Peptides against a protein of PDB entry 8OXM. Designs and how they scored, part 24

Target 1, 371 residues: chain A of PDB entry 8OXM
Amino acid sequence: FKAEFRLAGGVNLPKIIDCVGSDGKERRQLVKGRDDLRQDAVMQQVFQMCNTLLQRNTETRKRKLTICTYKVVPLSQRSGVLEWCTGTVPIGEFLVNNEDGAHKRYRPNDFSAFQCQKKMMEVQKKSFEEKYEVFMDVCQNFQPVFRYFCMEKFLDPAIWFEKRLAYTRSVATSSIVGYILGLGDRHVQNILINEQSAELVHIDLGVAFEQGKILPTPETVPFRLTRDIVDGMGITGVEGVFRRCCEKTMEVMRNSQETLLTIVEVLLYDPLFDWTMNPLKALYLQQRPEDETELHPTLNADDQECKRNLSDIDQSFNKVAERVLMRLQEKLKGVEEGTVLSVGGQVNLLIQQAIDPKNLSRLFPGWKAWV

## One batch from the design tools (peptide; aimed at target 1 P216 G366)

Design b2_p13_4_s1 (made by RFdiffusion4, then SolubleMPNN; from b2_p13_4, 4 letters changed)
Fold by OpenDDE base, seed 2:
Structure b2_p13_4_s1 (fold): chain B 371 residues (1-371), chain A 13 residues (1-13)
Amino acid sequence: as target 1 above (371 residues)
Amino acid sequence: SRLENTLAELESL
């Protein structure tokens, strides 16, 4: 380990440390000092399994459909070491950074990111109708710019086209697998983009199995498919490559039902894997200061083990785990809203739900649904 | 872990 460290941005002030390996190579490590990395480690193993399933299938292998994974080493309940995703940037940093964000550079006459946020915060406690109206005004005055990521990074037209295709495939694969696993908290800082591959890296995997739906402001979309995410796909948007890659990913997931149910059952009943949403975690997730600069003192989540009767906790936990497994089985059968759908029908419904301005306007403002 | 064992079993298939 070098004696020097850098602070990464964000509320938890993760430390970037340089390590010399036994091979003499320097490797950057991110040390998170306040996050439980056990959830991330477990979800990375599930993503590796999903990648194995996708590589076994000829149609998904030909399309190079994979979820980007990273190494996680949990050190304690509140600390761990991540392999730093070298050459990645948060999509939020590229799009809505206060100084040099792509929205400010390419759309200087649009609303600022701060103006958009302020408008959505002002209506946070208002009706769904008022939220929808303000969200539509924000969207009209904050036009997508994520197409410029590939245009800035890849000047050769053939490389540009290949990287835009890699991006579109990465969004499709991560969206469908994320939906199957019920992955939440997909805000613009929890999604990184690789500056060399144009592939997405999903981080902070602590909201899984649809636990985002039981937040004080429930999650209303199956995955992040916002206007900038779509703009990065180019002129075809969600049509063509994205839709076909979603369908092929969903085909593999549905055909792997027994394997996925077995894996998730083992996870849900692993006493070392706390996937359940608690009130303190819910409060922390929806009181996040959106500005990386405000050092708010993290509320010490004192482990108030409320000694609830062990028997009533266990029965309540088992009923939640059973409901998660039932809902996973429904998704893998194509059961949506009590109707059995084809792969194409299910993927179409999920795309429509993810792009619906009514669903997007209901999200927590910190999710930045207008980006 | 129990998960690592189950994943190793599934990778062996």
Scores: peptide ipSAE 0.017, ipTM 0.607, DockQ to the pose 0.022
OpenDDE base, seeds 1, 3, 4, 5: peptide ipSAE 0.014, 0.009, 0.016, 0.015; ipTM 0.430, 0.587, 0.574, 0.510

Design b2_p13_4_s2 (made by RFdiffusion4, then SolubleMPNN; from b2_p13_4 with K2R A6T K9E)
Fold by OpenDDE base, seed 2:
Structure b2_p13_4_s2 (fold): chain B 371 residues (1-371), chain A 13 residues (1-13)
Amino acid sequence: as target 1 above (371 residues)
Amino acid sequence: SRLEATLAELESL
């Protein structure tokens, strides 16, 4: 370990530490404090299994469909070491950095990222209709620019095309795998892009099994497919490569139903794996200081409700676990809203839900659905 | 963990 560390941005001020390995290679490590990295470690193992399933299938293997993984070493319930994904940047840092973000560089006459956030915060407690109207105004005055990521990084046209294809495949695979696992909290700082491969790396996997739907502001989209995410795919957007890669990923997931159910069942009943949403975690996820312009949090957290009988906690936990397994089984059968869909029908519904400006306008402002 | 054992078993299939 080097004696110096850097602070990564964000609430928990994670420490970036440079480490020399036994092989003499320098590696960056992210030391998170106060976060339960066990959930990230477990979800990385599930992603590795999904990758094994995708590599066994000829159609997904030929398309190089993988979800990017990283090494997690949990040290305690409140600390761990993440492998820093060398050569990755948060998509939010590239897009909406206040100094040099791509929106400011390519669209200097559009609303600033701050103006967009302010407008959406002003309507946060308003009707869905008012949220939708303001979201549409924000979207009209904040046009997507993520196409420029690949154009800046890859000057050769053949390499540029290959990397845009790798990006599109990575979005498709992570979107479908993320939907099956009910992965939430997909804000622009929790999605990294690799500057060499153009593949996405999903971090902070602490919202899984649709627990994002029980947040004070519930998640209304199956995955992040916002306008900038789509713009990075190029002219065809969600059509062609993205849709076909989603369909082939969904086909492998549905054909692996028994394996996925068995894995998730073992996870849900693992006493070391806390996947449940608690009120403190929910407050923490939706009261980020980066979103605090004026709200003094009167933290009157009356600690009084902790005395539920152990028996009532176990029965409530088992009922939630059963409900998660039932919903996973429905997804893997293609059951959406009580109707059995084909793979193409299910993928189409998920794409429509993810791009619907009505769903996007209802998200927590810190999710930045206009980006 | 029980998970790691189950995943290793499933990887061996």
Scores: peptide ipSAE 0.020, ipTM 0.616, DockQ to the pose 0.022
OpenDDE base, seeds 1, 3, 4, 5: peptide ipSAE 0.007, 0.006, 0.018, 0.006; ipTM 0.360, 0.382, 0.590, 0.387

Design b2_p13_4_s3 (made by RFdiffusion4, then SolubleMPNN; from b2_p13_4, 5 letters changed)
Fold by OpenDDE base, seed 4:
Structure b2_p13_4_s3 (fold): chain B 371 residues (1-371), chain A 13 residues (1-13)
Amino acid sequence: as target 1 above (371 residues)
Amino acid sequence: SRLEQTLAELQSL
């Protein structure tokens, strides 16, 4: 290990450390403290399995449909080493960095990211109608710019076109697999884009199995398909390559039903894998800037009350796990809202749900659904 | 883990 470390920024102040391997190669590692990386590690293993399924199918293999994975080594319940995604940037940092974000550079007369957030926070407790109206005003005055990512990074037109296709395929694969696994919407800082491949890397996988629907502000989209995410696909948007890649990914997932159910069943009943949403995690994920009062983890909640009804907790847990498995089975059968859909019908419904400004306007403002 | 074993078994198929 080198003696020097860099801060990667963000709330948890992860440390970037350089490690010299026994092979003499330097490797950057991100040391996260205070985060449970076990869920990330497990979800990376599930993504590797999904990638194996996608590689077995000729249609998805030809399209190079994969979810980008990163190495996670959990060291403790509150610490681990991540492979630092070197040559990646959070899409949120590229888009809405306060100093030099793409929105500010390309759309200097639009609302600032702060103005958008303020407007949406002011209506957070308001009706869905008021949220929708303000969201539409924000969207009108905050136009998408993510098309410029590939244009800035890839100056050669042939390379630019290939990378835009790689991006579109990456969004499609991660969206459909993310839907199957119930990852929901993703905060803009938890989606990295690779500056060389234009592929997405999803990090901080702390919400899975539709647990985003039980947050204080429930998720209303199957995956993140916001205006900037769509803008990065270029002029075709969700049509053509994206739709076809979603359909081919969904086809592989549906045809792998038994395998996926078996994997998820083992996960849900793994006593080391806490996937359930707890109130503290929910508060952390949807923390308001005003609630940055020092939640010192008062470690001193007395051990005594934890001895109650193991049997009732187990029955409640089993009922939640069964509901997750049933919903996964429905998704893999194409059952949406009590109707059986074709792969194309199911993918179309999911795309429409994900791009619906009524659904987007209802999301937690901290996750910036206008980006 | 039991997961890693199940995943390894499924990868061997």
Scores: peptide ipSAE 0.024, ipTM 0.651, DockQ to the pose 0.023
OpenDDE base, seeds 1, 2, 3, 5: peptide ipSAE 0.020, 0.020, 0.026, 0.024; ipTM 0.649, 0.656, 0.657, 0.677; seeds 1, 3 fail the geometry check

Design b2_p13_4_s4 (made by RFdiffusion4, then SolubleMPNN; from b2_p13_4, 4 letters changed)
Fold by OpenDDE base, seed 2:
Structure b2_p13_4_s4 (fold): chain B 371 residues (1-371), chain A 13 residues (1-13)
Amino acid sequence: as target 1 above (371 residues)
Amino acid sequence: SRLEATVAELESL
């Protein structure tokens, strides 16, 4: 390791360190302190398995449908080393950076990211109707610009078209697999884009198995399919390539039901894998300051071992795990809202739920549903 | 871990 480190920003101030490998190559490592990387490590293994299933199927293999993965080495319950995703940027940094963000550059007469945030924060405790009205006003005055990512990075038209297809396929694959696994907390800083491949890298995988639905402000969308995410697909939006890639991914997931249930069952009952939502984690997720610059003192989630009787904890845990497995089985059968859907019907419902302004307006303001 | 064993079994199939 080199003696020098850089700060990566963010609430936990992760340290970027350079490591010289046994091969003499320098590799950047992200050292997260005060963060449980075990959930990320487990979810990366699940994504690798989903990738294996997608590579075995001829239709998904031909489309190169994969979820981008990264190496995670947990060191403790509160520390670990991540392989730094070199050549990636958070989609939020590209879109809504205060100094040079794409919205400010391409839409200088629209509302600022700060104005949008302020308007949504003012209605956070208001009715769903008031939230919807303000969200629609914000959306009208904050138009999508993510199409410019591929246009800035890929000047050759043939390369540009190929990279836009790679992006669209990456969004489709990660959206469907993320939905099956119940992946939450998909805010604009938890989704990176690779500047060379245009593929997405999902980070901070601590909200899984629909635990986002039990947050104080529940998650109301199956995945992030906001206006900028759609704008990056180009003029066809969710139609054509995205929809077909979602359907082909969903076909593979549904046809792999037994395998996926067995995997998730092993995970849910792994005593080293804490996937459950707790009040402190919920508070931390929905009190995150948006500006990486505010040094909020990390709430020491110290020793409130609520000594609940071990027997009542185990019975309550088992009932939650059983409900997660039942809901996963329903998704893999195409059961939505008590109705059995075809793959096309299920994918269509999920797309409609993800793009519905009523669902988007109900999200926590820090999720930035207008981006 | 138990997961790594299950992953290795499923990768072997």
Scores: peptide ipSAE 0.007, ipTM 0.521, DockQ to the pose 0.022
OpenDDE base, seeds 1, 3, 4, 5: peptide ipSAE 0.000, 0.000, 0.000, 0.000; ipTM 0.344, 0.335, 0.346, 0.343

Design b2_p13_5 (made by RFdiffusion4)
Pose (drawn by RFdiffusion4):
Structure b2_p13_5 (pose): chain A 334 residues (1-279, 317-371), chain P 13 residues (1-13)
Amino acid sequence: FKAEFRLAGGVNLPKIIDCVGSDGKERRQLVKGRDDLRQDAVMQQVFQMCNTLLQRNTETRKRKLTICTYKVVPLSQRSGVLEWCTGTVPIGEFLVNNEDGAHKRYRPNDFSAFQCQKKMMEVQKKSFEEKYEVFMDVCQNFQPVFRYFCMEKFLDPAIWFEKRLAYTRSVATSSIVGYILGLGDRHVQNILINEQSAELVHIDLGVAFEQGKILPTPETVPFRLTRDIVDGMGITGVEGVFRRCCEKTMEVMRNSQETLLTIVEVLLYDPLFDWTMNPFNKVAERVLMRLQEKLKGVEEGTVLSVGGQVNLLIQQAIDPKNLSRLFPGWKAWV
Amino acid sequence: SKLEAAEAKLEAL
């Protein structure tokens, strides 16, 4: 074990450690004290199940739809450990870096990230109209730059297109799975982009199962589909590879709702922390009902096709009205 | 607790 450890930041102060194995290769682990990783263990298990189901299905096997997973090992009710992701860079560090940010490098005339943060801080005390107007003004003077990422990393057109296609597929699959699982904490620091495979990886998974509505600032979108992601998917935008991949993933999930419910039914017997405190779990049953409604496409008794559900999700995600009410720190304009 | 930590993290941004 290495004698030194680093802090990853945050109120809980997670610890980063390095271990040298028998082969001598250093491996980085993240021990997360005062936090419950059982929910993250369930998230990783359902991620692996979805990846296996996508691999089994011939329609998705050809499209090579995969979910990037990292091992999470719970150690106690209030602690655990997880595998650190190597060879990945944060999206916000690439895009909105103060020193060498992509938006500053490409579009110096556009508004800086500090100006946008100042405007968002100043407008949080305003009403809906002023928030919508400021958001539209910010979007008018802040063009997406993320499309140049693979352009700056993959000079060969074949490799460049391969990486762009893998990025688009990974974004579609992660977005579908996050909507199904109700993942809300999807700001720039929770998503890591690989420098080689260019596949997005979700690392935080801190809050899910429709927890953003509980937060003071509700999460009005099911997944992150901001202007930067859409521009980086290509000229075609959401239409094309993203829509078809979303439809295929939704079909696979509708075909495997039995396996998904079997995986998620680990609750109601060993409830995790932050639940059933302050004296057939209530909130567990509620989230199971919500997941079942999402999977069956019933909601309030209405039937919805896979294509219609995908179109509705795209409309909700790209709607500026929903983006205006989001948390300023979520970087909806980014 | 997680919600408070998530809110504090968002505020730090």

Design b2_p13_5_s1 (made by RFdiffusion4, then SolubleMPNN; from b2_p13_5, 6 letters changed)
Fold by OpenDDE base, seed 2:
Structure b2_p13_5_s1 (fold): chain B 371 residues (1-371), chain A 13 residues (1-13)
Amino acid sequence: as target 1 above (371 residues)
Amino acid sequence: SRLEATVKELESL
């Protein structure tokens, strides 16, 4: 370990440390303090399994459909080491950074990111109708610019086209697998983009198994498919490559039902894997300062082990785990809203739910649904 | 973990 460290941005002030390996190579590592990295480590293993399933299938292998994974080493309940995703940037940093964000550079006459946020915060406690109207006004005055990521990074037209295709495939694969696993908290800082591959890296995997739906402001979309995410796909948007890659990913997931159920069952009943949403975690997730600069003192989540009777906790936990498994089985059968759908029908419904301005307008403002 | 065992078993298939 070098004696020097750098601070990465964000509320938890993760430390970037340089380590010399036994091979003499320097490797950057991110030391997260105060975060439980056990959830990330477990979800990375599930993503590796999903990648194995996708590589076994000829149609998904030909399309190079994979979820980007990273190494996680949990050190304690509140600390761990991440392999630093070298050459990645948060999509939020590229799009809505206060100084040099792509929206400010390419759309200087649009609303600022701060103006959009302020408008959505002002209506946070208002009706769904008022939220929808303000969201539509924000969207009209904040036009997508994520197409410029690939255009800035890849000047050769053939490389540009290949990287845009890699991006679109990465969004499709992560969206469908994320939906199957019920992955939440997909805000613009929890999704990184690789500056060399144009592939997405999903981080902070602590909201899984649809636990985002029980937040004080419930999650209303199956995955992040916002206007900038779609703009990065180019002129065809969600049609063509994205839709076909979603369908092929969903085919593999549905055909792997027994394997996925067995994996998730083992996870849900692992006493070392706390996937359940608690009130303190819910409060922390929806009181996040959106500005990386404000050092708010992290509330010490004192482990108030409320000694609830062990028997009533265990029965309540088992009923939640059973409901998660039932809902996973429904998704893998194509059961949506009590109707059995084809792969194409299910993927179409999920795309429509993810792009619906009514669903997007209901999200927590910190999710930045207008980006 | 129990998961690592299950993952390793499924990777061996």
Scores: peptide ipSAE 0.007, ipTM 0.543, DockQ to the pose 0.023
OpenDDE base, seeds 1, 3, 4, 5: peptide ipSAE 0.000, 0.000, 0.000, 0.000; ipTM 0.347, 0.331, 0.337, 0.365; seeds 1, 5 fail the geometry check

Design b2_p13_5_s2 (made by RFdiffusion4, then SolubleMPNN; from b2_p13_5, 6 letters changed)
Fold by OpenDDE base, seed 5:
Structure b2_p13_5_s2 (fold): chain B 371 residues (1-371), chain A 13 residues (1-13)
Amino acid sequence: as target 1 above (371 residues)
Amino acid sequence: SRLAATVAELESL
């Protein structure tokens, strides 16, 4: 390890450390404190399994459909080492950084990211109708710019086209795999984009198995398919390549039902894998300061182990685990809202749910649904 | 050692 470290920013002030491997190669690592990386490690293993299933299928293999993975080494309940995703940037950093984000550069007369956030916070406790109206005003005055990512990074037209396709395939694969696993908390800082491959890397996997739906402000979309995410696909939007890649990914997931259920069942009942949403975690996720720069001292919530009676915990846990497995089985059968859908019908419903401004307007403002 | 010290520092924050 080098003697120096850098801060990566963010509430948890993760340290970027450089290490020299036994192979003489320098490798950057992110040492994250104040967070349990065990869930990230488990979810990365599940993503690797999904990638194995996608590589076995000829149609998904030909399309190179993969969810990007990174190495996670949990060190304690509150610390770990991440493989730093070298050559990645948070989509939020590219789009809506405080200095010179793509929205400010390409749309200088639109609302600032701060103005958008403020407007949505002012209506956070209001009716769904008022939230929708303000969200539509924000969206009208904050137009998507993520098309410029590939245009800035890939100057050769043939490379640009291939990278835009790689991006679109990555969004499709991660959206469907993320939906099947019930991956939540997909805010713009939890999704990185690789500046070389244009593929997405999903980080901070602490909300899985639809636990985002039990947050104080519940998640109302199956995955992030916001206007900037769609704009990055270019003129085709959600049609053509994206839709076909979603369908092919969903076909593989549905055809792998037994394998997926067995693996998720083992994980849900693993006593070392706490996937359940607790009230403190819920508060932490939805009380995050807007700016990564506000060092609010995390209250030492003394882990008062609420000695809940072991029996009542176990019965409540088992009922939640059973419900998660039942819902996973429904998704893998194409059961949506009590109706059995074809792969195309299911993918269409999920796309419509994800792009619906009524669903997007109901999200927690920190999710930045207008981006 | 240095990683463990950095981890312990991050856990103490």
Scores: peptide ipSAE 0.006, ipTM 0.405, DockQ to the pose 0.046
OpenDDE base, seeds 1, 2, 3, 4: peptide ipSAE 0.000, 0.000, 0.000, 0.006; ipTM 0.349, 0.394, 0.310, 0.410; seeds 1, 3, 4 fail the geometry check

Design b2_p13_5_s3 (made by RFdiffusion4, then SolubleMPNN; from b2_p13_5, 7 letters changed)
Fold by OpenDDE base, seed 3:
Structure b2_p13_5_s3 (fold): chain B 371 residues (1-371), chain A 13 residues (1-13)
Amino acid sequence: as target 1 above (371 residues)
Amino acid sequence: SRLKNTVAELESL
């Protein structure tokens, strides 16, 4: 370890540490304190398994369909080491940074990111109709700019085209696998983009197995496919490369049903893997700016002693685990809303659900569905 | 050893 460290921005002040390996190579590591990295580590193992399945299939291998993974080493229930993704940036930092964000640079006459967030917070407690109207006004006055990421980073036209394809493939693969695993909390800070590969890295995997649907403001989309995410694909949007890569990923997932069910079953019943949504975690994920003053509960060690009767907890847990497994089996059979769909039909439904302004307008304002 | 000490130091913050 070098004696010098840098702070990464964020509430938990993670430390970036440079380490010399036994091979003499320097490796940058992120050390997080007061954060449970076990869920991230487990989800990275599931992503590695999905990548193995995608690599074995000729059609997905030819397309280089992979989910970007990072190394996670849990050290305790409250600490761990991450491989720092050198040369990645949060898509939110590129798009909506207050000073130099791409929206401000390319669309200086549009609403600011703050104005958009304020307008959506003002209607947060209102009807779905009022949320939809304000979301449409925000979207009209906040036009997508994520196409400029690849244009800024890749000046050679042939490289630019290749990297835009790599981006589109990465979005497709992570969207379908994320849907199968029920990955939530896909806000613009939890998705990184690699500045060299144009591939996405999904971080903070603490909302899985559709636990985002039981948040105080339920998640209404299967994955992030917002206007900026689509703009990064170029003029074809969700058609052509993206759709075909989603279909080929979904084919591999459906054909691997037994393997995926067996893995998820082992994980759901692992007593060391807490994947369930609790009220404190739900409050933390959807905290309102007005509530910042009172509820910094320092998660004092003592709040684990809500000894609810072990028997009622176990029966409730088993029912939730069974429901998650049943829903995973339905997804892998192509069962949507009680109907069996083809791979193309299922992928089409998921794309339509993810881009629907009615679904996007219902999301928690912190998710930034207009970006 | 050093990593465990750095973790224990981070947990004490």
Scores: peptide ipSAE 0.000, ipTM 0.388, DockQ to the pose 0.039
OpenDDE base, seeds 1, 2, 4, 5: peptide ipSAE 0.000, 0.000, 0.000, 0.000; ipTM 0.375, 0.363, 0.365, 0.394; seeds 1, 2, 5 fail the geometry check

Design b2_p13_5_s4 (made by RFdiffusion4, then SolubleMPNN; from b2_p13_5, 6 letters changed)
Fold by OpenDDE base, seed 3:
Structure b2_p13_5_s4 (fold): chain B 371 residues (1-371), chain A 13 residues (1-13)
Amino acid sequence: as target 1 above (371 residues)
Amino acid sequence: SRLEETVAELESL
């Protein structure tokens, strides 16, 4: 280990450390404290399996469809080492950094990221109609700029085109795989972009199996397909390459139904894998600035074993696990809202749900649906 | 782990 460390951005101030391996190679590592990295480790194994399925299929292999993975070494329930994705940046840091974000640089007369957040927080407790109206006003005065990421990083036109294509493929693969696994909490700090490959790296995988739908403000979109995410694809947006890559990914997932169900069943019943949403985790993910004043971290709550009768906890857990497996089976059969859809019909429905301003306006303001 | 065994079995298919 080197004696020097850097702080990564974010609430938990993770430490970036440089390590010299036994092979004499320097490797950057992210040390997270007080986070359960077991969820990330398990979800990385599922992503590796999805990548194996995508590599076996000729149509997805030819398109180089993959979900980017990183190495996770859990050390305890509250500590672990992540392989730091060198040459990645959070999309939120590029887009909405307060000092020199792309929105401020390319759209200096638009609303600031702070003004957008404030407007959406003011209507957080309001009707869906009032949220939609304010969201549309925010969107009108905060125009997408993520096209400039590839333009800044890739000056050669042929390389630029290839990298924009790699980005679009990465968004498609991660969106469909993330939907199948019910991956939530896809805010702009939990999605990194690789500055060399233009591929996305999804981090903080603690909200899975549609547990985002039981948050105090439910998640209303299947994946992040916001205006900046679409702007990064270029002039065709969600049409052409993105749609075809989603369809080919969904074909592989649906044709691998038995394998995916078997993997997820083993995970749901693993006593070491806590995937269930708890009230404290829900509160942490959707903290209001007004609630910060009363929650002094008296995380000196001893593990008072609330000995709720083990029988009632087990029955409630089993019912949630069964519901997750049933919903996964429905997705893999193309069952949406009680109707069996073709791959193209299912992908179309998911795209429409993800881009619908009515769904986006209902999300928690911390998710930043206008970005 | 049981997961690693299941993944290894599925990788061998």
Scores: peptide ipSAE 0.008, ipTM 0.545, DockQ to the pose 0.022
OpenDDE base, seeds 1, 2, 4, 5: peptide ipSAE 0.006, 0.008, 0.006, 0.008; ipTM 0.368, 0.571, 0.401, 0.570

